# Designs tried in a protein design run: peptides against a protein of PDB entry 4N3Y. Part 23

Target 1, 83 residues: chain A of PDB entry 4N3Y
Amino acid sequence: ETRDQVKKLQLMLRQANDQLEKTMKDKQELEDFIKQSSEDSSHQISALVLRAQASEILLEELQQGLSQAKRDVQEQMAVLMQS

## One batch from the design tools (peptide; aimed at target 1 E56)

Design b2_p19_4_s3 (made by RFdiffusion4, then SolubleMPNN; from b2_p19_4, 11 letters changed)
Fold by OpenDDE base, seed 3:
Structure b2_p19_4_s3 (fold): chain B 83 residues (1-83), chain C 83 residues (1-83), chain A 19 residues (1-19)
Amino acid sequence: as target 1 above (83 residues)
Amino acid sequence: as target 1 above (83 residues)
Amino acid sequence: SRFEAQERLLEALRQELAE
C-alpha cells in the first residue's frame, strides 16, 4: 500500500539524513583533531631538536675542556719530571 | 686541582653524551609516532568520507522515492475523486 | 616529565662547566 510505503520512506529518509549529518560531523571533528595534533607534535619536535642541539653544543664544550685539562695535566707532569 | 678537574669533566662529558643520545632517540620516536598517527588518521578520514558519500547517495535515492510515492498517492486520490 | 628531567640535567651540566 502506497500510504504505508510513504511512511516507511519518510522514516528511512530521516534516518539517512541523521546518519549523513553524524558522519559529516565526525569527519570534521577528526580533521580538527588531526590538525591540532599535528601542530602540537610539530612544536614538540621543534623543542626536541633545540634540546638536542643544546646538548650537542654542551658536548663540544665539554670535550674541549677535557682536552685542555688533559694537556694541562701533561704539562704539569712534564715540569715535575724536569725539576 | 687539574686531575680532579679532568675526572669531573670526563663524568660530565659522559652525562652530556648520554643526554644527547637520549634526546635524539626521543625525537626520532616522536617523529615515528606522528608519521604513524597521521597515516592512521588519514585512513580514518577517508573511511568517513566514503561513509558520508554513501549516506548522501542513499538520501538522494530516498528523496526520489518519497517524491514518487507522493505523486502516486496523489494520482490515486485523483482517480478516486473522478470515479 | 622525562623531558623536564633532561633539561634539568643539561642546566646542571652547564653550571658545572661554568665553575
Scores: peptide ipSAE 0.143, ipTM 0.518, DockQ to the pose 0.061
OpenDDE base, seeds 1, 2, 4, 5: peptide ipSAE 0.051, 0.084, 0.124, 0.119; ipTM 0.419, 0.509, 0.462, 0.510

Design b2_p19_4_s4 (made by RFdiffusion4, then SolubleMPNN; from b2_p19_4, 12 letters changed; failed a check: too like the target's own chain)
Amino acid sequence: SSFERQEQLLEELRQELAE

Design b2_p19_5 (made by RFdiffusion4; failed a check: too like the target's own chain)
Pose (drawn by RFdiffusion4):
Structure b2_p19_5 (pose): chain A 83 residues (1-83), chain B 83 residues (1-83), chain P 19 residues (1-19)
Amino acid sequence: as target 1 above (83 residues)
Amino acid sequence: as target 1 above (83 residues)
Amino acid sequence: ASEILIEELQQGLSQFKRD
């Protein structure tokens, strides 16, 4: 039946076009997510740089501490030996 | 010509449903791109994190070793003083 | 460079105790 059929096909076409719009919206959200995922990995690398810096500073202090300890032990031993 | 109209709507519905199928395929490709990109970057970053925490635990033990080394050398000074 | 520095610091501590 040609009249009822036109109405049914128009309803289906509307539903298909609404569905297409939604799926395009979803694609857009996924494209944006790729971008955000990228910025998040980057911020993780910044946190890692902060950890490396704190470690370099600590290592430097320990190096200085070892030097200072040697120097003062050398003086203590020099006195103890001047006797 | 509601019959020619029906044929036209059937063609338009076929074109819309083909478009929907294609766009759904595109979405799937984006979800797969996201997943692959995340797996890759997680591999790199998990490796950098392992290196960072190894540096950290080691430097912690070196703080301990420095104190302990100073104590051992001090005991040596105490023995050298018994003379 | 930091790994070499940690190795030198470990060697230095051992040498310091031996001395």

Design b2_p19_5_s1 (made by RFdiffusion4, then SolubleMPNN; from b2_p19_5, 11 letters changed; failed a check: too like the target's own chain)
Amino acid sequence: SQEQRLEELQQGLRDLVAE

Design b2_p19_5_s2 (made by RFdiffusion4, then SolubleMPNN; from b2_p19_5, 10 letters changed; failed a check: too like the target's own chain)
Amino acid sequence: SLEQRLEELQQGLQQLVAE

Design b2_p19_5_s3 (made by RFdiffusion4, then SolubleMPNN; from b2_p19_5, 11 letters changed; failed a check: too like the target's own chain)
Amino acid sequence: SMEERLEQLQQGLQQLVAE

Design b2_p19_5_s4 (made by RFdiffusion4, then SolubleMPNN; from b2_p19_5, 11 letters changed; failed a check: too like the target's own chain)
Amino acid sequence: SMEQRLEELQQGLRELVAQ

Design b2_p19_6_s1 (made by RFdiffusion4, then SolubleMPNN; failed a check: too like the target's own chain; its pose is not in this set)
Amino acid sequence: SWEAQEQRLQELQQGLQEF

Design b2_p19_6_s2 (made by RFdiffusion4, then SolubleMPNN; failed a check: too like the target's own chain; its pose is not in this set)
Amino acid sequence: MWEEMERRLEELQQGLAEL

Design b2_p19_6_s3 (made by RFdiffusion4, then SolubleMPNN; failed a check: too like the target's own chain; its pose is not in this set)
Amino acid sequence: MWEQMEQRLEELQQQLQEF

Design b2_p19_6_s4 (made by RFdiffusion4, then SolubleMPNN; failed a check: too like the target's own chain; its pose is not in this set)
Amino acid sequence: MWEQQEQRLEELRQGLREF

Design b2_p19_7_s1 (made by RFdiffusion4, then SolubleMPNN; failed a check: too like the target's own chain; its pose is not in this set)
Amino acid sequence: SEVSALVQRLQASEERLAQ

Design b2_p19_7_s2 (made by RFdiffusion4, then SolubleMPNN; failed a check: too like the target's own chain; its pose is not in this set)
Amino acid sequence: SQVSALVQRLEASERRLAE

Design b2_p19_7_s3 (made by RFdiffusion4, then SolubleMPNN; failed a check: too like the target's own chain; its pose is not in this set)
Amino acid sequence: SQVSALVQRFQAQEERLAE

Design b2_p19_7_s4 (made by RFdiffusion4, then SolubleMPNN; its pose is not in this set)
Fold by OpenDDE base, seed 1:
Structure b2_p19_7_s4 (fold): chain B 83 residues (1-83), chain C 83 residues (1-83), chain A 19 residues (1-19)
Amino acid sequence: as target 1 above (83 residues)
Amino acid sequence: as target 1 above (83 residues)
Amino acid sequence: SEVSALVERLEALERRLAE
């Protein structure tokens, strides 16, 4: 009967639309997750880059201090050898 | 006419299924992108962490060297003042 | 996939309507 076929098609359409709605919602959630994750990762990477840069500056300062201290010791030894 | 209703419902079902298939493919692509992006970010963060740790070790070595050099200078100055 | 299953079911109904 055509009437029974209509009812069956109506059911199938409802099922397809329900699945479509669910899948569209899931897709939207994934898009939101990607955006959030990208921002979070960018901030984390930026923080690590800043930490690395701070360490590099500190290394340069310590290198300068070590070089200066070494020069001072050498100068004092030269004075001792001359006296 | 019921026959016309059946044909209309068939068209609507085809359209819904087409949209569902497209949305499911898009969802899968987003899932794959998230997985790839997560792995890439993890590797990048790990590399930055290792670089930071290497810098920390080098800082400790330079700090020890600076402290030793400072002590050496102080000892040489003490010898000079005593002579 | 579930979509493919629905499509197959629709095609079966279409065949029945063509009879």
Scores: peptide ipSAE 0.093, ipTM 0.449, DockQ to the pose 0.006
OpenDDE base, seeds 2, 3, 4, 5: peptide ipSAE 0.039, 0.047, 0.048, 0.036; ipTM 0.440, 0.438, 0.441, 0.430; seed 4 fails the geometry check

Design b2_p19_8_s1 (made by RFdiffusion4, then SolubleMPNN; failed a check: too like the target's own chain; its pose is not in this set)
Amino acid sequence: MDEQISALVARLDAMEERL

Design b2_p19_8_s2 (made by RFdiffusion4, then SolubleMPNN; failed a check: too like the target's own chain; its pose is not in this set)
Amino acid sequence: MQEQISALVQRLDAMEERL

Design b2_p19_8_s3 (made by RFdiffusion4, then SolubleMPNN; failed a check: too like the target's own chain; its pose is not in this set)
Amino acid sequence: MDEQVSALVLRLQAMEERL

Design b2_p19_8_s4 (made by RFdiffusion4, then SolubleMPNN; failed a check: too like the target's own chain; its pose is not in this set)
Amino acid sequence: MDEQISALVQRLDAMEQQL

## One batch from the design tools (peptide; aimed at target 1 V73 M77)

Design b2_p20_1_s2 (made by RFdiffusion4, then SolubleMPNN; failed a check: the pose's geometry; its pose is not in this set)
Amino acid sequence: DEEEEEEERRREEEEEEEEE

Design b2_p20_1_s3 (made by RFdiffusion4, then SolubleMPNN; failed a check: the pose's geometry; its pose is not in this set)
Amino acid sequence: EEEEEEEERRRREEERRERE

Design b2_p20_1_s4 (made by RFdiffusion4, then SolubleMPNN; failed a check: the pose's geometry; its pose is not in this set)
Amino acid sequence: EEEEREEEEKRRREELEEEE

Design b2_p20_2_s3 (made by RFdiffusion4, then SolubleMPNN; failed a check: the pose's geometry; its pose is not in this set)
Amino acid sequence: DLEELLEELEEELEEELEEE

Design b2_p20_2_s4 (made by RFdiffusion4, then SolubleMPNN; failed a check: the pose's geometry; its pose is not in this set)
Amino acid sequence: DEEEALEELEEELEKALEEA

Design b2_p20_3_s1 (made by RFdiffusion4, then SolubleMPNN; failed a check: too like the target's own chain; its pose is not in this set)
Amino acid sequence: MEQRLQELQQGLSQLKAQVM

Design b2_p20_3_s2 (made by RFdiffusion4, then SolubleMPNN; failed a check: too like the target's own chain; its pose is not in this set)
Amino acid sequence: MEERLEELQQGLSQLKAQVM

Design b2_p20_3_s3 (made by RFdiffusion4, then SolubleMPNN; failed a check: too like the target's own chain; its pose is not in this set)
Amino acid sequence: MEERIEELQQGLSQLKAQVM

Design b2_p20_3_s4 (made by RFdiffusion4, then SolubleMPNN; failed a check: too like the target's own chain; its pose is not in this set)
Amino acid sequence: MEQRLEELQQGLSQLKAQVQ

Design b2_p20_4 (made by RFdiffusion4)
Pose (drawn by RFdiffusion4):
Structure b2_p20_4 (pose): chain A 83 residues (1-83), chain B 83 residues (1-83), chain P 20 residues (1-20)
Amino acid sequence: as target 1 above (83 residues)
Amino acid sequence: as target 1 above (83 residues)
Amino acid sequence: TTEEELAESKEELAELEAQT
């Protein structure tokens, strides 16, 4: 039946077009997510740089501590030996 | 001509459904791109994290070793003083 | 392009619904 058929096909076409709009919305959200995901990996690297900095500072302090300890033991030994 | 109209709607519905299929395929490609991108970045970052925590545990033990080294040298000074 | 074809499809559907 040509009349009922036109109405059914119009409903179906409306539903297909609504679905297409939603799926395009979803694509857009995925494209945005690619961007956000990229930003998040960058922030992780910044956190890693912070850890490296704290470690460099600690290592430096330990190097200085070893030097100071050598120097003062050298003086202590020099006195102990002046006797 | 509700009959010609029906034929036209059938063509339009076919075109819409083909578009929906294609756009769904595109979405899948984006989800796959996201997954591949995240796997890759995770590999790089998990490697940087492993290096960072190794540096940290080692430097911690070096704080301990420095104190211990100073104590050992002090005991040596105590023995050298018994003379 | 797909957005423009979707807009055209909605306009053609509205014209066909008015003629019906």

Design b2_p20_4_s1 (made by RFdiffusion4, then SolubleMPNN; from b2_p20_4, 14 letters changed)
Fold by OpenDDE base, seed 3:
Structure b2_p20_4_s1 (fold): chain B 83 residues (1-83), chain C 83 residues (1-83), chain A 20 residues (1-20)
Amino acid sequence: as target 1 above (83 residues)
Amino acid sequence: as target 1 above (83 residues)
Amino acid sequence: SLREKLEQQRKELEEIEEEE
């Protein structure tokens, strides 16, 4: 009777321990995933931010170039009309 | 001569404008991607954090249960040895 | 806005091209 109870409790203890170990592993995997995903996203976002900033600079340069080209065309047209 | 120059400048202006438009579109797409990716990552991380917290609570409960079960087994073994 | 400026420039260029 008592021996059977001990064996039963030992089994229950083993099962609880196995579940605990599994849950600990799962928790660790989740933490690792969060960390890795966050780092990857951060790096990707940073790279895209830099790319966007480069595009901003290019847009400013192109806008200036376009404005200058417009003025140049207008000047040449004025010369053409006078000639 | 001057007419040819005007036509050349018009072509250059068109090319510049096309490039500007393309770059502006690319910039907007990048900004949209950054925003969406950041929001998605934030939501995912938040969900995973909550999951990790739930696992933490479960681990604490399991640890307490395991400790109690160990004590119970020890007590039953003591009874067995006395009987 | 940049879009408005670009659109205006495009229209002005088209007008110049049509006059040519």
Scores: peptide ipSAE 0.038, ipTM 0.472, DockQ to the pose 0.173
OpenDDE base, seeds 1, 2, 4, 5: peptide ipSAE 0.069, 0.043, 0.038, 0.035; ipTM 0.487, 0.442, 0.471, 0.488; seeds 1, 2 fail the geometry check

Design b2_p20_4_s2 (made by RFdiffusion4, then SolubleMPNN; from b2_p20_4, 13 letters changed)
Fold by OpenDDE base, seed 1:
Structure b2_p20_4_s2 (fold): chain B 83 residues (1-83), chain C 83 residues (1-83), chain A 20 residues (1-20)
Amino acid sequence: as target 1 above (83 residues)
Amino acid sequence: as target 1 above (83 residues)
Amino acid sequence: SEEEKLKKMREELEKIEEEE
């Protein structure tokens, strides 16, 4: 009977709406996760890049210091050999 | 009448199912995006970590070389001053 | 799966529509 069809459709509609609400909530959680994860990853990558750059600068300074030290030694030895 | 209620509920159910299907598709796309983004970020971070580690090793080697060079100069100067 | 549930609901709706 038509009454039974109404009851069946009411049940199905409630189920569909419940599932829709759940899925919408899940989608929102994923969007929030993506937003937060993107910010965290960006910060982590930026920190690693800065650390790498700082290490590169220090490396260049040490290379220059080593080269200068070798030159200074050569000059001092030349003076001592003349004395 | 009950017949009109059936028709109304059928329409509402179709609308709910259509929206549910759309939302499920959107959710799946976000999950796929998260999966791909996570893999890409992991690879990028790993590459940056390896680069930083390589730079750190080179830095330590240069520091040792500089220290040794300074010691060698001091020894050579001591010998030259005695000659 | 939720997709399979949705498919079943559509099938049930179609059955109800055919009975009218």
Scores: peptide ipSAE 0.099, ipTM 0.571, DockQ to the pose 0.888
OpenDDE base, seeds 2, 3, 4, 5: peptide ipSAE 0.052, 0.098, 0.033, 0.062; ipTM 0.484, 0.569, 0.481, 0.488; seeds 3, 4 fail the geometry check

Design b2_p20_4_s3 (made by RFdiffusion4, then SolubleMPNN; from b2_p20_4, 12 letters changed)
Fold by OpenDDE base, seed 3:
Structure b2_p20_4_s3 (fold): chain B 83 residues (1-83), chain C 83 residues (1-83), chain A 20 residues (1-20)
Amino acid sequence: as target 1 above (83 residues)
Amino acid sequence: as target 1 above (83 residues)
Amino acid sequence: SLQKKLEEQKKELEEIEKQE
């Protein structure tokens, strides 16, 4: 019966549309999640990079300071030996 | 007529199913992307954390070295002054 | 968009249902 086929197809179509709507919603939520997660990760990584850079600069300064301190000691010792 | 309705519904159902399939595929791709991105970010952040930690340790060592160097100079100067 | 297409299909289905 063609009428029965129509009814069956109507039901199937409705079910398909319902599932499609749900899937689209899920997809949108995933897109939103990706966007948010990407932003968060970007900020976190940026912060870590900055901290690393700051540490590197400080390391260089300390290394220079240590070298200078050694030189200063040598100079002072030389003066004392001469006197 | 009912026959025409059947044909129309069949077409609509095919279209709905095609759209559903596409959307489901897109959703899956997003899920895969999220998983991969999360892993990549985790590794990158871990690497940066380790680098930062290494720098911190080195900084402490250099600071201690500088302090020790200063103390050593003071001791040597004291000995020279006494002699 | 898929959303628009979905809405159109729903409307068409509704119209078919009304005709029965």
Scores: peptide ipSAE 0.131, ipTM 0.562, DockQ to the pose 0.924
OpenDDE base, seeds 1, 2, 4, 5: peptide ipSAE 0.077, 0.061, 0.081, 0.065; ipTM 0.485, 0.471, 0.472, 0.434; seed 5 fails the geometry check

Design b2_p20_4_s4 (made by RFdiffusion4, then SolubleMPNN; from b2_p20_4, 13 letters changed)
Fold by OpenDDE base, seed 1:
Structure b2_p20_4_s4 (fold): chain B 83 residues (1-83), chain C 83 residues (1-83), chain A 20 residues (1-20)
Amino acid sequence: as target 1 above (83 residues)
Amino acid sequence: as target 1 above (83 residues)
Amino acid sequence: DLEKKLEQMNKELEEIEKQQ
């Protein structure tokens, strides 16, 4: 019956519209997720970089201190041998 | 003994240098990892966007077809009622 | 781990300096 065919087409059209809306929503959610993930990763790396830089500075200072201390000890040893 | 102190300082200095080098390496690896992860994510999203766009186009075509089919059926029904 | 190690090294350095 023609009437039944019309009703069937209406249902199919509604289903198609629903699928389109769902697909659009899903796409947006994925884009948002990736954006957020990227931002989080960027922030995390930035924090790690800063931490690494701070540690590097500290190590350099320690190295300088150790080098000087070594020289001082060697000088003391030289004095002891000469006295 | 002064000699023992010198040796200790030398060891500590070496350890400090080793830690610095390791830290620098670790930092670089993290930066590389994040860069790669970001690129992968970007590519993945781009692919998903393209897929979503293709699906959207298909749905639009189907909607147009369904709308036309509905109109055709309605026209047929009208003809039947008039005959 | 690194922070702890650096802290320890700093402490050891300070002790050596005190012995001079």
Scores: peptide ipSAE 0.038, ipTM 0.472, DockQ to the pose 0.119
OpenDDE base, seeds 2, 3, 4, 5: peptide ipSAE 0.040, 0.034, 0.036, 0.033; ipTM 0.439, 0.433, 0.442, 0.440; seed 2 fails the geometry check

Design b2_p20_5 (made by RFdiffusion4; failed a check: too like the target's own chain)
Pose (drawn by RFdiffusion4):
Structure b2_p20_5 (pose): chain A 83 residues (1-83), chain B 83 residues (1-83), chain P 20 residues (1-20)
Amino acid sequence: as target 1 above (83 residues)
Amino acid sequence: as target 1 above (83 residues)
Amino acid sequence: SEILIEELQQGLSQFKRDLQ
C-alpha cells in the first residue's frame, strides 16, 4: 500500500538521519578524546621531570656530603698523626 | 505519484543506511587509533617511570650508605686514637 | 647522572678504606 508505505518510509528516514547525527557527535567526541589523551601523557612526563629534578638535587647533596666527610677526616687524621 | 515517491524514499533510505555504516566504521577506526596511541605512550612512560623509581630507591640507600660510611671511618679513628 | 652515582659509590668504598 502506497500511502501507508510512504509514511513508514518517512519515519524510517527520520530515524536513520537522527542516528547519523548522533554517530557523528560520537566521532567528534572521540576526536576530542585523542587530543585530551595526548595532553594527559604530556602531564605525566612533567611529573617525571619533577622526579628527576628532586633526584639530581639529592645526588648532588650526597656528593657534597662525601667531599665534606673526606675533608674533615683528613684534618682529624692529620692531628692524630702530628702526635 | 506516491509510487515514484516511494521509490525515491527507498533510495534515500539506502543512501542514509550506507552513510551510517560508513560513519560507524570511521568511529571504530578512531577507537582503534586511541587504543594504539595509548598503548604506545604507556610503554614509553612506564619505561621512564621504572628508571625514575630505580634512581629513587638507590639514592635512598646511598643516604644510608653515606651515614654508615661515616660511622665506619669514625670507628677507624677510634682505633687509631688507641695509640 | 649514572656515572656520578658510580663515582659516589666508588668514593664511599674508598672512604671506608682510607684509614686502612

Design b2_p20_5_s1 (made by RFdiffusion4, then SolubleMPNN; from b2_p20_5, 11 letters changed; failed a check: too like the target's own chain)
Amino acid sequence: MEQRLQELQQGLQDLRRMLD

Design b2_p20_5_s2 (made by RFdiffusion4, then SolubleMPNN; from b2_p20_5, 12 letters changed; failed a check: too like the target's own chain)
Amino acid sequence: MDQRIQELQQGLRDLRQMLD

Design b2_p20_5_s3 (made by RFdiffusion4, then SolubleMPNN; from b2_p20_5, 12 letters changed; failed a check: too like the target's own chain)
Amino acid sequence: MEQRLQELQQGLRDLRQMLS

Design b2_p20_5_s4 (made by RFdiffusion4, then SolubleMPNN; from b2_p20_5, 10 letters changed; failed a check: too like the target's own chain)
Amino acid sequence: MEQRLEELQQGLRDLRRMLD

Design b2_p20_6 (made by RFdiffusion4)
Pose (drawn by RFdiffusion4):
Structure b2_p20_6 (pose): chain A 83 residues (1-83), chain B 83 residues (1-83), chain P 20 residues (1-20)
Amino acid sequence: as target 1 above (83 residues)
Amino acid sequence: as target 1 above (83 residues)
Amino acid sequence: VTDTVFAALNEMEEKLNEAS
């Protein structure tokens, strides 16, 4: 029946077009997520740089500490030997 | 001509449903791109994290080793003094 | 005797160079 059929097809077309709009909205959200996911990995690398810096500073201090310890043991041993 | 109209609506519905199928395929490709990109970056970053925590545990043990080394040398100075 | 006294500090220097 041609009249009822036109109405049914119009309803279906409306539903298909609404669904198309929603799926396009979803695509857009995924595209944005690719961008946010990339910025999050970057921030992780910054946190890693902070860890590397703290480590470089600590290593430097330990190197200085070893040098100082050698120097003052050299003096102690020089006196102990001047006897 | 509600019959010609029905034929037209059937064509429009076929075109909409084909477009929906294509856009759904595109969404799937984006979800796959996100997944592949996250797996890759995780690999790189998990590797940088492993290197960082290895440097940290080692430098911690070196703080210990420096104190211990100074103590060992001090004991040596105590023995050298017994003369 | 000097070598024995500084042996622990020289070992520690090697460990710090490896750690660098």

Design b2_p20_6_s1 (made by RFdiffusion4, then SolubleMPNN; from b2_p20_6, 14 letters changed)
Fold by OpenDDE base, seed 1:
Structure b2_p20_6_s1 (fold): chain B 83 residues (1-83), chain C 83 residues (1-83), chain A 20 residues (1-20)
Amino acid sequence: as target 1 above (83 residues)
Amino acid sequence: as target 1 above (83 residues)
Amino acid sequence: MEEQIMAPLDQLEERLAAAA
């Protein structure tokens, strides 16, 4: 009976180790996925932020241009009214 | 000798099963983390995309409006100068 | 007269300010 018990335990051990190896592999794959996903998301977000910032700068430039144009028009109107 | 072997195998089996349980738990935690992180990133990216698109559309409209406004002002000023 | 001339520009400035 002890011999049969040894054989049974050896089988159980092999099965457990095989499952352990599989699970460890799966865990590693998930870790790799997390790392890659984080990098991709970070890159994408950074790109979107840069794009938004560029648009904001352009809007500010347009605002300055409009303000200057407004001042110029007002000046011209004043000259015309004084003539 | 067989008895010692049985004891050794039983210990090894317990150790393997404990490690398996720990690894399975860690795997589950990573799966949960991935799910949550993916949802958060998706939400953030979507928000940034919408914001960027809105800004771009506005920018185009403002550029067109500015050009038209300048033309209109020039026309009105010309009329005033001719009066 | 000036108000009429400036109205389109003022509207654009307001839209820009709202977007900022």
Scores: peptide ipSAE 0.118, ipTM 0.546, DockQ to the pose 0.726
OpenDDE base, seeds 2, 3, 4, 5: peptide ipSAE 0.115, 0.103, 0.117, 0.116; ipTM 0.543, 0.474, 0.545, 0.543

Design b2_p20_6_s2 (made by RFdiffusion4, then SolubleMPNN; from b2_p20_6, 14 letters changed)
Fold by OpenDDE base, seed 5:
Structure b2_p20_6_s2 (fold): chain B 83 residues (1-83), chain C 83 residues (1-83), chain A 20 residues (1-20)
Amino acid sequence: as target 1 above (83 residues)
Amino acid sequence: as target 1 above (83 residues)
Amino acid sequence: LRDQILAPLDQLEQQLQAAR
């Protein structure tokens, strides 16, 4: 009977739309998660890169200081050995 | 007319199901992307964290060693100057 | 004697260079 078929199709349509809405909401949540995660990861990686760079600068400064200290010791030794 | 209404509802149902399938596919792709991205990011961040930590430890050790070396040199110079 | 005094510093310089 056509009337019963209409009722059945209307119900199926409502169910399909409900599932569609739910799935669209899930998709939106995932997109929001990806966006937030990408931002957080980018900030974290940037912070780590900056920290690594700071360490490199510190190593360079320590190396320069050590080289100067070595030169100073060499100079002092030369003075002592010649005295 | 009921027959025309049935045809219209059948078309709407097909369209809704097509959209649902497409949205479900999109959701699956996003889930797969999140999974892969999370794994990759986790590995990358872990590697950077470990390397940064190793650098920090090394810097501390080198600074400590340098300070000790300077003290040793000062002590040796004092001995030489007093000899 | 000179080499003995400078040895620890030389070692540290090598370590710093290797770390970079």
Scores: peptide ipSAE 0.092, ipTM 0.521, DockQ to the pose 0.806
OpenDDE base, seeds 1, 2, 3, 4: peptide ipSAE 0.066, 0.087, 0.054, 0.090; ipTM 0.454, 0.459, 0.452, 0.521

Design b2_p20_6_s3 (made by RFdiffusion4, then SolubleMPNN; from b2_p20_6, 15 letters changed)
Fold by OpenDDE base, seed 5:
Structure b2_p20_6_s3 (fold): chain B 83 residues (1-83), chain C 83 residues (1-83), chain A 20 residues (1-20)
Amino acid sequence: as target 1 above (83 residues)
Amino acid sequence: as target 1 above (83 residues)
Amino acid sequence: MREAILAPLEQLERQLEAAR
């Protein structure tokens, strides 16, 4: 009977629409998550990169300073030993 | 007419199913993207953290070396002044 | 003389500590 077929199809359509709406909501949530996560990750990575760079520069300066100080001490000690 | 209504509902159902399939595919792609992005970010962050840690260790070593050098100089100076 | 020799080393130690 066509009437029963109509009722069945109407029910199937409602179920399909409900699933579609749910899936669309899930998709939206994932998109929002990706956006937020990407922003957070970008900031975190940027901060880490800058910190690493600052540390590298500082290390280089300290190494150079240490080397120079060592040389100065050695020179002064040589002078003292020769006095 | 019920027959025409059936045909209309069948078409609507097919359209809904097509949209559902498409949306489900999109959702899957987003999930895959999140997974991959999370792995990539994790690796990048880990690399940066390890690099930062290496720098910290180097700083500690430099500090230790400097302190030892200072002690050595102090001892040598004491010997020289007492000679 | 002694202090002059150690001064730069002490300064570096302070810098290293500040970097921690």
Scores: peptide ipSAE 0.081, ipTM 0.504, DockQ to the pose 0.762
OpenDDE base, seeds 1, 2, 3, 4: peptide ipSAE 0.038, 0.064, 0.038, 0.067; ipTM 0.456, 0.450, 0.455, 0.495

